# Ledger of designs, part 194: peptides against a protein of PDB entry 3NZW

Target 1, 212 residues: chain A of PDB entry 3NZW
Amino acid sequence: TTTLAFRFQGGIIVAVDSRATAGNWVASQTVKKVIEINPFLLGTMAGGAADCQFWETWLGSQCRLHELREKERISVAAASKILSNLVYQYKGAGLSMGTMICGYTRKEGPTIYYVDSDGTRLKGDIFCVGSGQTFAYGVLDSNYKWDLSVEDALYLGKRSILAAAHRDAYSGGSVNLYHVTEDGWIYHGNHDVGELFWKVKEEEGSFNNVIG
Target 2, 222 residues: chain B of PDB entry 3NZW
Amino acid sequence: QFNPYGDNGGTILGIAGEDFAVLAGDTRNITDYSINSRYEPKVFDCGDNIVMSANGFAADGDALVKRFKNSVKWYHFDHNDKKLSINSAARNIQHLLYGKRFFPYYVHTIIAGLDEDGKGAVYSFDPVGSYEREQCRAGGAAASLIMPFLDNQVNFKNQYEPGTNGKVKKPLKYLSVEEVIKLVRDSFTSATERHIQVGDGLEILIVTKDGVRKEFYELKRD

## One batch from the design tools (peptide; made by RFdiffusion4, then SolubleMPNN)

Design b2_p23_8_s4 (from b2_p23_8, 18 letters changed)
Fold by OpenDDE base, seed 1:
Structure b2_p23_8_s4 (fold): chain B 212 residues (1-212), chain C 222 residues (1-222), chain A 23 residues (1-23)
Amino acid sequence: as target 1 above (212 residues)
Amino acid sequence: as target 2 above (222 residues)
Amino acid sequence: MAAVREAYAAMEAAEEARAAAMA
C-alpha cells in the first residue's frame, strides 16, 4: 500500500494505490483505499482493510451526528480525535490501521491528521503511509512546494504514487486521486498504473531503467 | 493443539452481468483428503434476490448465512416488508463479520444480486468484513486458479485488438448469461482437474429481475 | 445545514453512480 496526502495553497491532495495483497498473492487491484467519510472529509486506508473500512465508516456516522447535534461541520481535528480515541480503546487488541483524515474547514484551513492503531495522532503538512511510503516521499519531497498549482499538485500526488507502485511490490493497480477544498473533496479519477507509467515515461523521459 | 477452524474446501465464483448476476459453487465438502459429501450446497438464496455463499470452514459459513437470513427477516419486520437492497445487505454482512473481528468467521463470503438500478452486483468479503463491489470474484480453494482466468475472460485483461501491436486494449463488454454460465462451467471444470478440494457438482444461482434460477452440473468425482 | 444536506445527497448520488459504473 501507498497512500499520501499533502497540504498546499489550493487545499489538500490525496492519492492512493489500489492493490491488496495476501502474502505473495494479489488479492485485488481495485481496492478503494480512500473512504469518503462525508462530503468534506476523506480517510485513507493502510493496514487492515476491514479495520479501516469499518471504523472510518463508523467515523462518518459520528461526524454526521456531530453535524446534526451542533448544527455545524465537524472540524478535522475533532473528527481525527474521535477516530484516535476509538482506536486507542482497542490498543493492543490487534487493530491494524494507518489512516490520514483530510479535510478543509474555514476555521482550520486545509488540515491533515495522521492516525494509527498504535494511538499516534499527528497533524502535518505531508504524509506518506504504507509499504511504499519511502518511494512516494522520494518524489513528493523533491517536488513539493506550498505554491503548487492545483494541476501541478494533482500531478505530483499521482506521480508519487506511481513511483511507489513501480518500486513497491505491495503497491500498484491504479491511482485514486482526490483534491480537498473548503467546498469538499473532488474525485479526480482512477488512473491505471500500467497506462500511467508509459504515459509518464514518454512525457517526462523518466523511468529510464525500463526499456520500452 | 486445538484448532477452532476447519477447512472444508470448495470454491465459489461470482460474476456480475449487465442485468443479472451469478453465484456458483461446487458441492464437494472435504476434510483434509477425505470427502465428507459430494453434494453439499454452499450457495443459498437468501430472499430479496440476494444469493450468498460463505466458503471455507463450513460451520462458520453456515452460521453466517443463517445469521444473514435472520437479518433479512428482521429487516422485513422492521421496514414493512421492504426489499433489502444489495448494498444494504453488504453493509449488514460487514457488521456480522466484523462483530467477530477477534475470532473471525473463517470464510470468504460472496453475495450476488441486482443493484437498485437493476444492474448485476457482486460483493466480496474478507473474513473480518472488508468488502468491495466487483465484476467478478472467486473464493475458496481454487480461487487462485480461477481469478486469473476471470481477469482474462470477464475483464479482458491482457487482451488487445488484433493488428494494434498491443496498443489498443480489447474493449470491455458485458457477457450474456449464457456466456457467463459457460465461463463458470469452464472455470470449475478446470479447477476440478487441478485441485482436489473442488469437484463432484456445480450449482449455479442466477439472479435476474425475475428472480433466482438454479442450475446444476456434474463435475469430476475423482 | 441545508448546504450540508445537499452535499450529502450529492455524495450519495455519486456513490450510487460509481457503483453502477462498476457493474
Scores: peptide ipSAE 0.027, ipTM 0.725, DockQ to the pose 0.017
Fold by OpenDDE base, seed 4:
Structure b2_p23_8_s4 (fold): chain B 212 residues (1-212), chain C 222 residues (1-222), chain A 23 residues (1-23)
Amino acid sequence: as target 1 above (212 residues)
Amino acid sequence: as target 2 above (222 residues)
Amino acid sequence: MAAVREAYAAMEAAEEARAAAMA
């Protein structure tokens, strides 16, 4: 798995691969590693698919209850704290979760929290999470700027996942790409890694380790 | 390593068509190298045009299917006999599975039916309730043998338009019921030849707007 | 409240559309 999220002047980019593995077996190439918690919040999935899917969906329900009760959108801080508190209750029980809660509220602006099953909760500007995270960081950190255009930021997110998919055997399938704004998240498509690889290789002259 | 395929064997296969879905399973039940039964159905009509199979440890599979059927009954009771949608069924099954997260049902679960738009739907579950809607999924003992074939024949993976030098993929299209049934039969026939835990009989449940149809085919009785 | 309901409806529609596109 490789998931990433980063803040920039235009909001948040979220990009994830779609490969699921069971040992050396590719269980799926089409896993949805972004959970749409609500129109304004995204959760990413790394680790145990069931743990992330179940609890982030549960989080969606809790966020909705908050909105109904308080008559306002839940903050990213509060949403991530709900999840963090939950996983803390299960600490030592064997949950496996590495998630990023991403959203944009007027009060907070673009906000990313990392939450894992160890009880860690971190606010940050850039996170890559999963077995391919180091490969993603290599591309992302080298090209990241706050002032990226939306187009360039989307490309950078996609390109970083592609790099991880190329080098990490546990990452691949496709890139699911999101842009989070104050008005909510926007889905920017599913990009097949195979097709994307050849396109990027041709356009950039990159991936020269592969003879085409 | 948790391997849900080792206890009672068998294989299941779901394929979604345009306006139908198919869920198929062999009827062999085995423990180790001993055939317990040559005809033990593992694909069930659960009502509301939903078919279900939970393949792996048969006792867990039967328990899960029973719980789901009960859930359907209670849903009708609570919602004035409203039909349970397949997406809601998937969510319910997730809760059933995840409710035993720390002592999972030792099964790979697949359900098939029609979505709210009348399109074929297949959902697959891991033992702890992670699920995804897919066009096709094989589960159980011979899943590793069948799934690559499904990728090629249902999703047209690695198929290209002739004359394009491999640059243009074969366009996706829905398969007919007849094509899907043939594909299922071919898949199970092939699996039976190479896997000892698959054989004896093939039961295919076909879900359409008109209800659930069952077909039975003999497999090798080795 | 109306805006939130509309956003949820849009999300559901997008999810359905995506499910259809990934199928």
Scores: peptide ipSAE 0.030, ipTM 0.710, DockQ to the pose 0.018
Fold by OpenDDE base, seed 5:
Structure b2_p23_8_s4 (fold): chain B 212 residues (1-212), chain C 222 residues (1-222), chain A 23 residues (1-23)
Amino acid sequence: as target 1 above (212 residues)
Amino acid sequence: as target 2 above (222 residues)
Amino acid sequence: MAAVREAYAAMEAAEEARAAAMA
């Protein structure tokens, strides 16, 4: 798995791969590793698929309950704290979760929290999470700027996941790409890694270790 | 070391069509190298046009299916006999599986039915309740043998339009029920030849808007 | 079940590998 999220002048980019593996077996190439919690909030999934899917879905329910009770959208800080508190209650039980809670509220603006099953909760501007995270960071950190255009930021997110998919055997399938704005998240499509690889190689003159 | 789980072998396969879905399973029940039964159905009509199989440890599979069937009954009771949708069924099964997250049901679960738009739907679950809607899925002993075949024949993986030098993929299209049944039969016959835990009989449940139809075919009895 | 055990062991190994990679 490779997931990433970063803040920039235009909001938040979220990009994830879609491969699931069971040892050497590719279980799926089409896994949805982003949960759309509400129109303004996304959760990413790394680690145990069931743990992430179950608890992030549960988180969605908690966010909805908050909205109904408080008559306002839950903050990204509060949503991430709910999840963090939950996983803390299961500390030592064997949950495996590496998640990013990404969203926009009027009060907070665009916000990213990292939450994992070890009880870590971090606010930040850039996170890569999963077995391919180091490969993604290599590309992302080298090209990241706050002042990226939306187009360049989307490309950078996509390109970083592609790098991870190329080097990490546990990452691949496709890139799912999101842009979070003041008006909520926008889905920017599913990009097949195979097709994307050849396109990027041709356009950039990159991946020269592969003969095209 | 104490192992609370058995392995009863077998294989299951789900394929979604345009306006139908198929869930198939062999009828062999085995422990190690001993055949317990040559006809033990593992694919079940659960009502509301939902077909379910939980393949692996049969005791866990039976328990899970029973719990789901009960859930369907309770849903009807609580919701004035409203039909349970396939997506809601998937969510319910997730909760059943994840409720035993730390002592899981040792099964690969597949359900098949029609979505709210009348389109074929197949959902696959891991032992702890992660699930995905897919066009096709094989589970159980011979899943590794069958799934690549399904990728090629259902999803048209590695198929290209002639004359395009591999640049244009074969377009996706829905298969007819007859084509799907043929694929299922071919898959299981092939699997039976290569896997000792698959054989004896093949039961296919076909879900359409008109209900659930069952078909049975003999497999090799080796 | 061997396949499920292998899938589960593989999933656990993949989860461990993912956990190790997250680590």
Scores: peptide ipSAE 0.008, ipTM 0.683, DockQ to the pose 0.070; fails the geometry check
Fold by OpenDDE base, seed 2:
Structure b2_p23_8_s4 (fold): chain B 212 residues (1-212), chain C 222 residues (1-222), chain A 23 residues (1-23)
Amino acid sequence: as target 1 above (212 residues)
Amino acid sequence: as target 2 above (222 residues)
Amino acid sequence: MAAVREAYAAMEAAEEARAAAMA
């Protein structure tokens, strides 16, 4: 798995691969590792798919209850705290979660929280999470700027996941790409890694370790 | 060490068509190398045009299916006999599975039906309730043998248009019911030849707007 | 709240559409 999220002047980019594995077996190439918690919040999935899917869906319900009760959108901080508190209650029980809660509120601006099953909750500007995270960081950190255009940021997210998919056997399938703004998230499509690889290789003259 | 889980073998396969879905399973039930039954159905009509199979440890599978069937009944009771949608069924099954997260049902669950638009739908679950809607999924003993074949024949993976030097993928198209049934039969026939835990019989449940149809085919019994 | 409800409705519609497209 490789998931990433980063803040920039235009909001948040979220990009994830879609490969699921069971040992050395590729269980799926089409897993949705972004959970649309609500129109304004995204959760990413790394670790146990069921744990993430179940609890982030549950989180969506809690967020909705908050909105109904408080008559306002839940903050990213509050949403991530709900999840963090929950997983902390299960500490030691064997949950496996590495998630990023991403959103944009007027009060907070673009906000990313990393939450894991160890009870860690971190606010940050850039996170890559999963077995391919180091590969993604390699590309992302090298090209990241706050002042990226939306287009460049989207490309960078996509390109970073592609790098991870290329080097990490546990990552691949496709890139699901999101842009999060104050008005909510925008889905920017599913990009097949195979097709994307050849396109990027040709356009950039990159991936020269592979003979085309 | 006490292992509460058994493995009763078998294989299941779901394929979603355009306006239909198929869920198939062999009827062999085994323990270790002993055949317990040559005809133990593992694909069930659960009502509301939802078919379900939970392959792996049969006791867990049966328990899960029973719980889901009960859930369907309760849904009808609570919602004035409203039909349970396949997506809602998937969510319900997730809760059933994840409710035992720390002592999971040792099963790979597949359900099939029609979505709200009348399109074929297949949902696959891991033992702890992660699920995905897919065009096709194989589960159980021979899943590793069948799934690559399905990728090729249903999703046309690694198929290219002739004369394009592998640059143009074969376009996706829906398979007919007849084509899917043939594919299922071929898959199970092949699996039976290569895997001892698959055989005896093949039961196919076909979901259409008109309801659930069952077909049975004999497999090799050796 | 109205805007939120509309956004949820749109999200649900999008999810349904995506589910259909993955078919």
Scores: peptide ipSAE 0.027, ipTM 0.737, DockQ to the pose 0.018

## One batch from the design tools (peptide; made by RFdiffusion4, then SolubleMPNN)

Design b2_p24_1_s1 (from b2_p24_1, 11 letters changed)
Fold by OpenDDE base, seed 4:
Structure b2_p24_1_s1 (fold): chain B 212 residues (1-212), chain C 222 residues (1-222), chain A 24 residues (1-24)
Amino acid sequence: as target 1 above (212 residues)
Amino acid sequence: as target 2 above (222 residues)
Amino acid sequence: KIIGRSVLELFKAAQELAKKDAAV
């Protein structure tokens, strides 16, 4: 798995691969590793698929309850804290989760929290999470700027996942791309890695270690 | 060390069509190298036009299916005989599976039916309840043999239009029920040849708007 | 579908947990 999220002048970019594995077996190439909690909040999945899918869906329910009770959308901080508190209660039980909770509220602005099953909760501007995270960081860190255009930011997110998909055997399938703004998240498509790789190689003149 | 899990072998396969879905399974039940039964159905009509199979450890599979059938019953009681949608069924099954997160059902679960738009639907589950809607899925002992075949023949993976130098993929299209049945039969006959835990019989449940139809085919009784 | 762990590892972990609970 490779997931990433980063803040920039235009909001948040979220990009993830779609491969699931069971050991050496490719279980799926089409897993949705972004859970759309609500129109304004995204959760990413890394680790145990069931753990992430179950608890992030549960989180969605908690966020909805908050909205009903408080008549206001839940903050990203509060949403991530709910999840963090939950996994902390299960600490040592064997949950496997590496998640990012991403959203945009008027109070907080664009916000990303990293939450994992070890009990870590971190607020930050850039996170890559998963077995391919180091590959993604290599591309992302090298090209990241706060002042990226939306177009460039989307491309950078996509390109970083592509790099990870290329080098990490546990990442691949497709890139799912999101842009988060104050008005909510916008889905920017599913990009098959096979097609995307050759396109990028041709356009950039990159990936020269691969001969077509 | 005591192992609470057994493995009863077998293989299951789901394929969604445009207005139908198919869930198929062999009827062999095995322990180690001994055939327990040559006809033990493992694909079930659960009502509300939902068919289900949980393949792996048969005791766990049967328990899960029974629990789901019971869930359907109670859903009717609580909601004035409302039909359980397949997406809701999938969510329910997730909770059944994840409820045993720390002592999981040792099964690969597949359900098939029609979605609310009348389109064929197949949902697959891991042992602890992660699920995905897919066009096709193989599960069980010979899943590794069949799934690549399905990728190629249902989703047309690695197929390109002739004369395009590999630049144009074969377009996706729905398969007819006849085509799907052919693929299912070919899948199981092939799997039977290469896997000892697959064989004896093939039962296919076809879900349409008119209900569930069953077909049976003999497999090699090796 | 375990993105990072085999189903077998989950079962092993579950078995270990079951043994610990039985000792309580």
Scores: peptide ipSAE 0.021, ipTM 0.746, DockQ to the pose 0.063
Fold by OpenDDE base, seed 3:
Structure b2_p24_1_s1 (fold): chain B 212 residues (1-212), chain C 222 residues (1-222), chain A 24 residues (1-24)
Amino acid sequence: as target 1 above (212 residues)
Amino acid sequence: as target 2 above (222 residues)
Amino acid sequence: KIIGRSVLELFKAAQELAKKDAAV
């Protein structure tokens, strides 16, 4: 798995691969590793698929309850804290989760929290999470700046996941791409790695270690 | 050594068509190297045009299916006989599976039916309740043999238009029910040849707007 | 590392948990 999220002047980019594995077996190439918690909040999945899918869906329910009770959308901080508190209660039970909770509220602005099953909760500007995270960081860190255009930011997210998909055997399938603004998240498509790789290679003149 | 799980073998396969879905399973039930039954159905009509199979440890599979059937019953009681949609069924099954997160059902679960638009739907589950809607999925003992075949024949993976020098992929299209049944039969006959835990009989449940139809085919009984 | 999880690994973990429960 490779997931990433980063803040920039235009909001948040979230990009993830779609491969699930069971050992050496590719269980799926089409896993949705972004959970659309609500129209304004995204969660990412790394680790146990069921753990992430179940609890982030549960989180969505908690966020909805908050909205109903308080007549206001939940903050990204509060949403991430709910999840963090939950997984912390299960610490030692064997949950496996590496998640990012991403959203944009007027109060907070664009906000990303990293939450994992060890009980770690971190707010930050850039996170890559998964077995391919180091590969993604290599590309992302080399090209990141706050002043990226939305177009460039989207490409950078996509390109970083592609790099990880190329080098990490546990990552691949496709890139799912999201842009998060104050108005909510926008889905920017599913990009098959097999097609995307060759396109990028041709357009950039990159991946020269691979002969077409 | 404590081992609460058994393995009763078998294989299941789901394929979604445009306006139908198919869920098939062999009828062999084994323990170790012994055939317990040559006809033990593992694909079930659960009502509301939903068919279900949970393949792996039969005791767990049966328990899960029974729980789901009960869930359907209670859903009707609580919601004035409202039909349970396939997507809601999938969510319900997730909760059933994840409810035993720390002592999971040792099964690979597939359900099939029609979505709310009348299109074929197949949902597959891991043992602890992660689920995905897919066009096709194989589960069980011979899943590793069948799934690549389905990738090629249902999703047309690695197929290209002739004369395009591999530049144009074969376009995706829905398969007819007849084509799907042929693929299912070929899948199971092939799997039976190469896997000892698959064989005896093939039961196919076909879900359409008109209900659930059942077909049976003999497999090799070796 | 956060990577994909094998079904076998999950069941092994579950078995260990069950052993603990039984030992209690």
Scores: peptide ipSAE 0.022, ipTM 0.752, DockQ to the pose 0.058
Fold by OpenDDE base, seed 1:
Structure b2_p24_1_s1 (fold): chain B 212 residues (1-212), chain C 222 residues (1-222), chain A 24 residues (1-24)
Amino acid sequence: as target 1 above (212 residues)
Amino acid sequence: as target 2 above (222 residues)
Amino acid sequence: KIIGRSVLELFKAAQELAKKDAAV
């Protein structure tokens, strides 16, 4: 798995691969590793598929309850804290989760929290999470700027996941891409890695280690 | 080390069509190299036009299916005989599976039916309750043999339009019920030849708007 | 199914869920 999220002048970019594995077996190439919690809040999945899917869906329910009770959308800080508290209660039980909670509130602006099953909760501007995270960081860190255009930021997210999919055997399938703004998240499509690779190679003149 | 799980072999396969869905399974039940039964059905009509199979350790599979059937019953009691939708069924099964997260059911679960728009639907589950809606899924002993075949024949993976120099993929298209049945039969006959835990009989449940139909085919008995 | 945080975590999770669980 490779997931990433980063803040920039235009909001948040979230990009993830779609491969699931069971050992050496490719269990799926089409896993949805982004959970749409609400129109302004996203969760990403790395680790155990069931753990992430179950608890992030549960988180969505908790966020909805908050909205109903408080008549206001939950903050990204509070949403991430709920998940963090829950995971911490299960510490030692064997949960495997590496998640990013990404969202936009008027109070906080664009916000990203990293939450994992070890009990870590971090606020930050850039995170890559998964077995391919180091590959993604290599591309992302080399090209990241706060002042990126939306177009360039989207491409950078997509391109970083592609790099990870190329080098990490546990990442692949497709790239799912999101842009989060004050008006909510926007889905920017599913990009098959097989097709995307050749397109990028041709357009950039990159991936010269592969002879087409 | 204590192993609470057995493995009864077998294979299951689900394929969603445009307005139908199919869930098939062999009828062989085995322990190690010994055939326990040549006809032990493992695909079940659970009501509300939902068919289910949980393949792996038969004791766990039977328990899970019974729990789900009971869940359907109680859903009717609690909601004035409302039909359980396939997506709601999937969520319910997730909770059944994840409820035993720390002592999982040792099964691969597949359900099939029609979604609320009347389109074929197949949902597959891992042992702890992660689930995905897919066009096709194989589970069980010969899943590794069948799934690549389904990728090629249902999802047309690695197939290109002739004369395009591999630049144009074969377009996705729904298969007819006849085509699906043929694929299922070919899958299981092939699997039977290469896997000792698959064989004896093939039971296919076909879900349409008119209900669930069952078909049975003999497989090799070696 | 496991979604890999790291290769090590995947292996650990695979060992714990080693029999049939998928990793994302």
Scores: peptide ipSAE 0.084, ipTM 0.739, DockQ to the pose 0.081; fails the geometry check
Fold by OpenDDE base, seed 2:
Structure b2_p24_1_s1 (fold): chain B 212 residues (1-212), chain C 222 residues (1-222), chain A 24 residues (1-24)
Amino acid sequence: as target 1 above (212 residues)
Amino acid sequence: as target 2 above (222 residues)
Amino acid sequence: KIIGRSVLELFKAAQELAKKDAAV
């Protein structure tokens, strides 16, 4: 798995691969590793698919309850804290989760929290999470700027996942791409790695380790 | 060393069509190298036009299916006989599976039916309740033999239009029920040849708007 | 499905728990 999220002048970019594995077996190439909690809040999944899917869906319910009770959308801080508190209760039980809670509220602006099953909760501007995270960081860190255009930011997110998909055997399938703004998240499509790779290679003259 | 899980072998396969879905399974039940039964159905009509199979450890599979069937009953009781949608069924099954997160059902679960728009739907589950809607899924002993075949024949993976130098992918299209049944039969006959835990019989449940139809075919018995 | 770890690990953990419960 490779997931990433980063803040920039235009909001948040979230990009993820779609491969699931069970050992050496590719279980799926089409997993939705972004959970749309609400129109303004996204969760990403890495680690145990069931753990992430179950608890982030549960988180969605908690967020909805908050909205009903408080008559306002839950903050990204609060949403991530709910999840963090949950995993803390299960500390040592064997949950496997590496998640990012990404969203926008008027109070917070664009916000990213990293939450994992070890009990770590971090707010930050850039996170890559999963077995391919180091590959993604290599591309992302080398090209990241706060002042990226939306177009460039989207491409950078997509390109970083592609790099990870290329080098990490546990990442691949497709890139799902999101842009989070004040108006909510926007889905920017599913990009098959098989097609995207050749396109990028041709356009950039990159991936020269592969002969076309 | 004590192992709480058994493995009863077998293989299951789901394929969604445009206005139908199929869920198929062999009827062989084994323990180790011994055939317990040559006809032990593992694909079930659960009502509300939902068919289900949980393949792996049969005791766990049977328990899960029974719990789901019971869940369907209670859903009717609680919601004035409202039909359980396939997506709601999938969510329910997730909770059944994840409820045993720390002592999982040792099964690969697949359900098939029609979505609320009348389109074929197949949902597959891991042992702890992660689920995904897919066009096709193989589960069980011979899943590794069948799934690549389905990728090629249902999802047209690695197929290109002739004369395009591999630049134009074969377009996706729905398969007819006849085509799907052919693929299912070919899948199981092939799997039976190469896997000792698959064979004896093939039962196919076909879900349409008109209900669930069953078909049975003999498989190799050696 | 494990996006980074094997479901087999979960089963192993479950088996260990079951063994402990059986031993008690």
Scores: peptide ipSAE 0.024, ipTM 0.752, DockQ to the pose 0.057; fails the geometry check

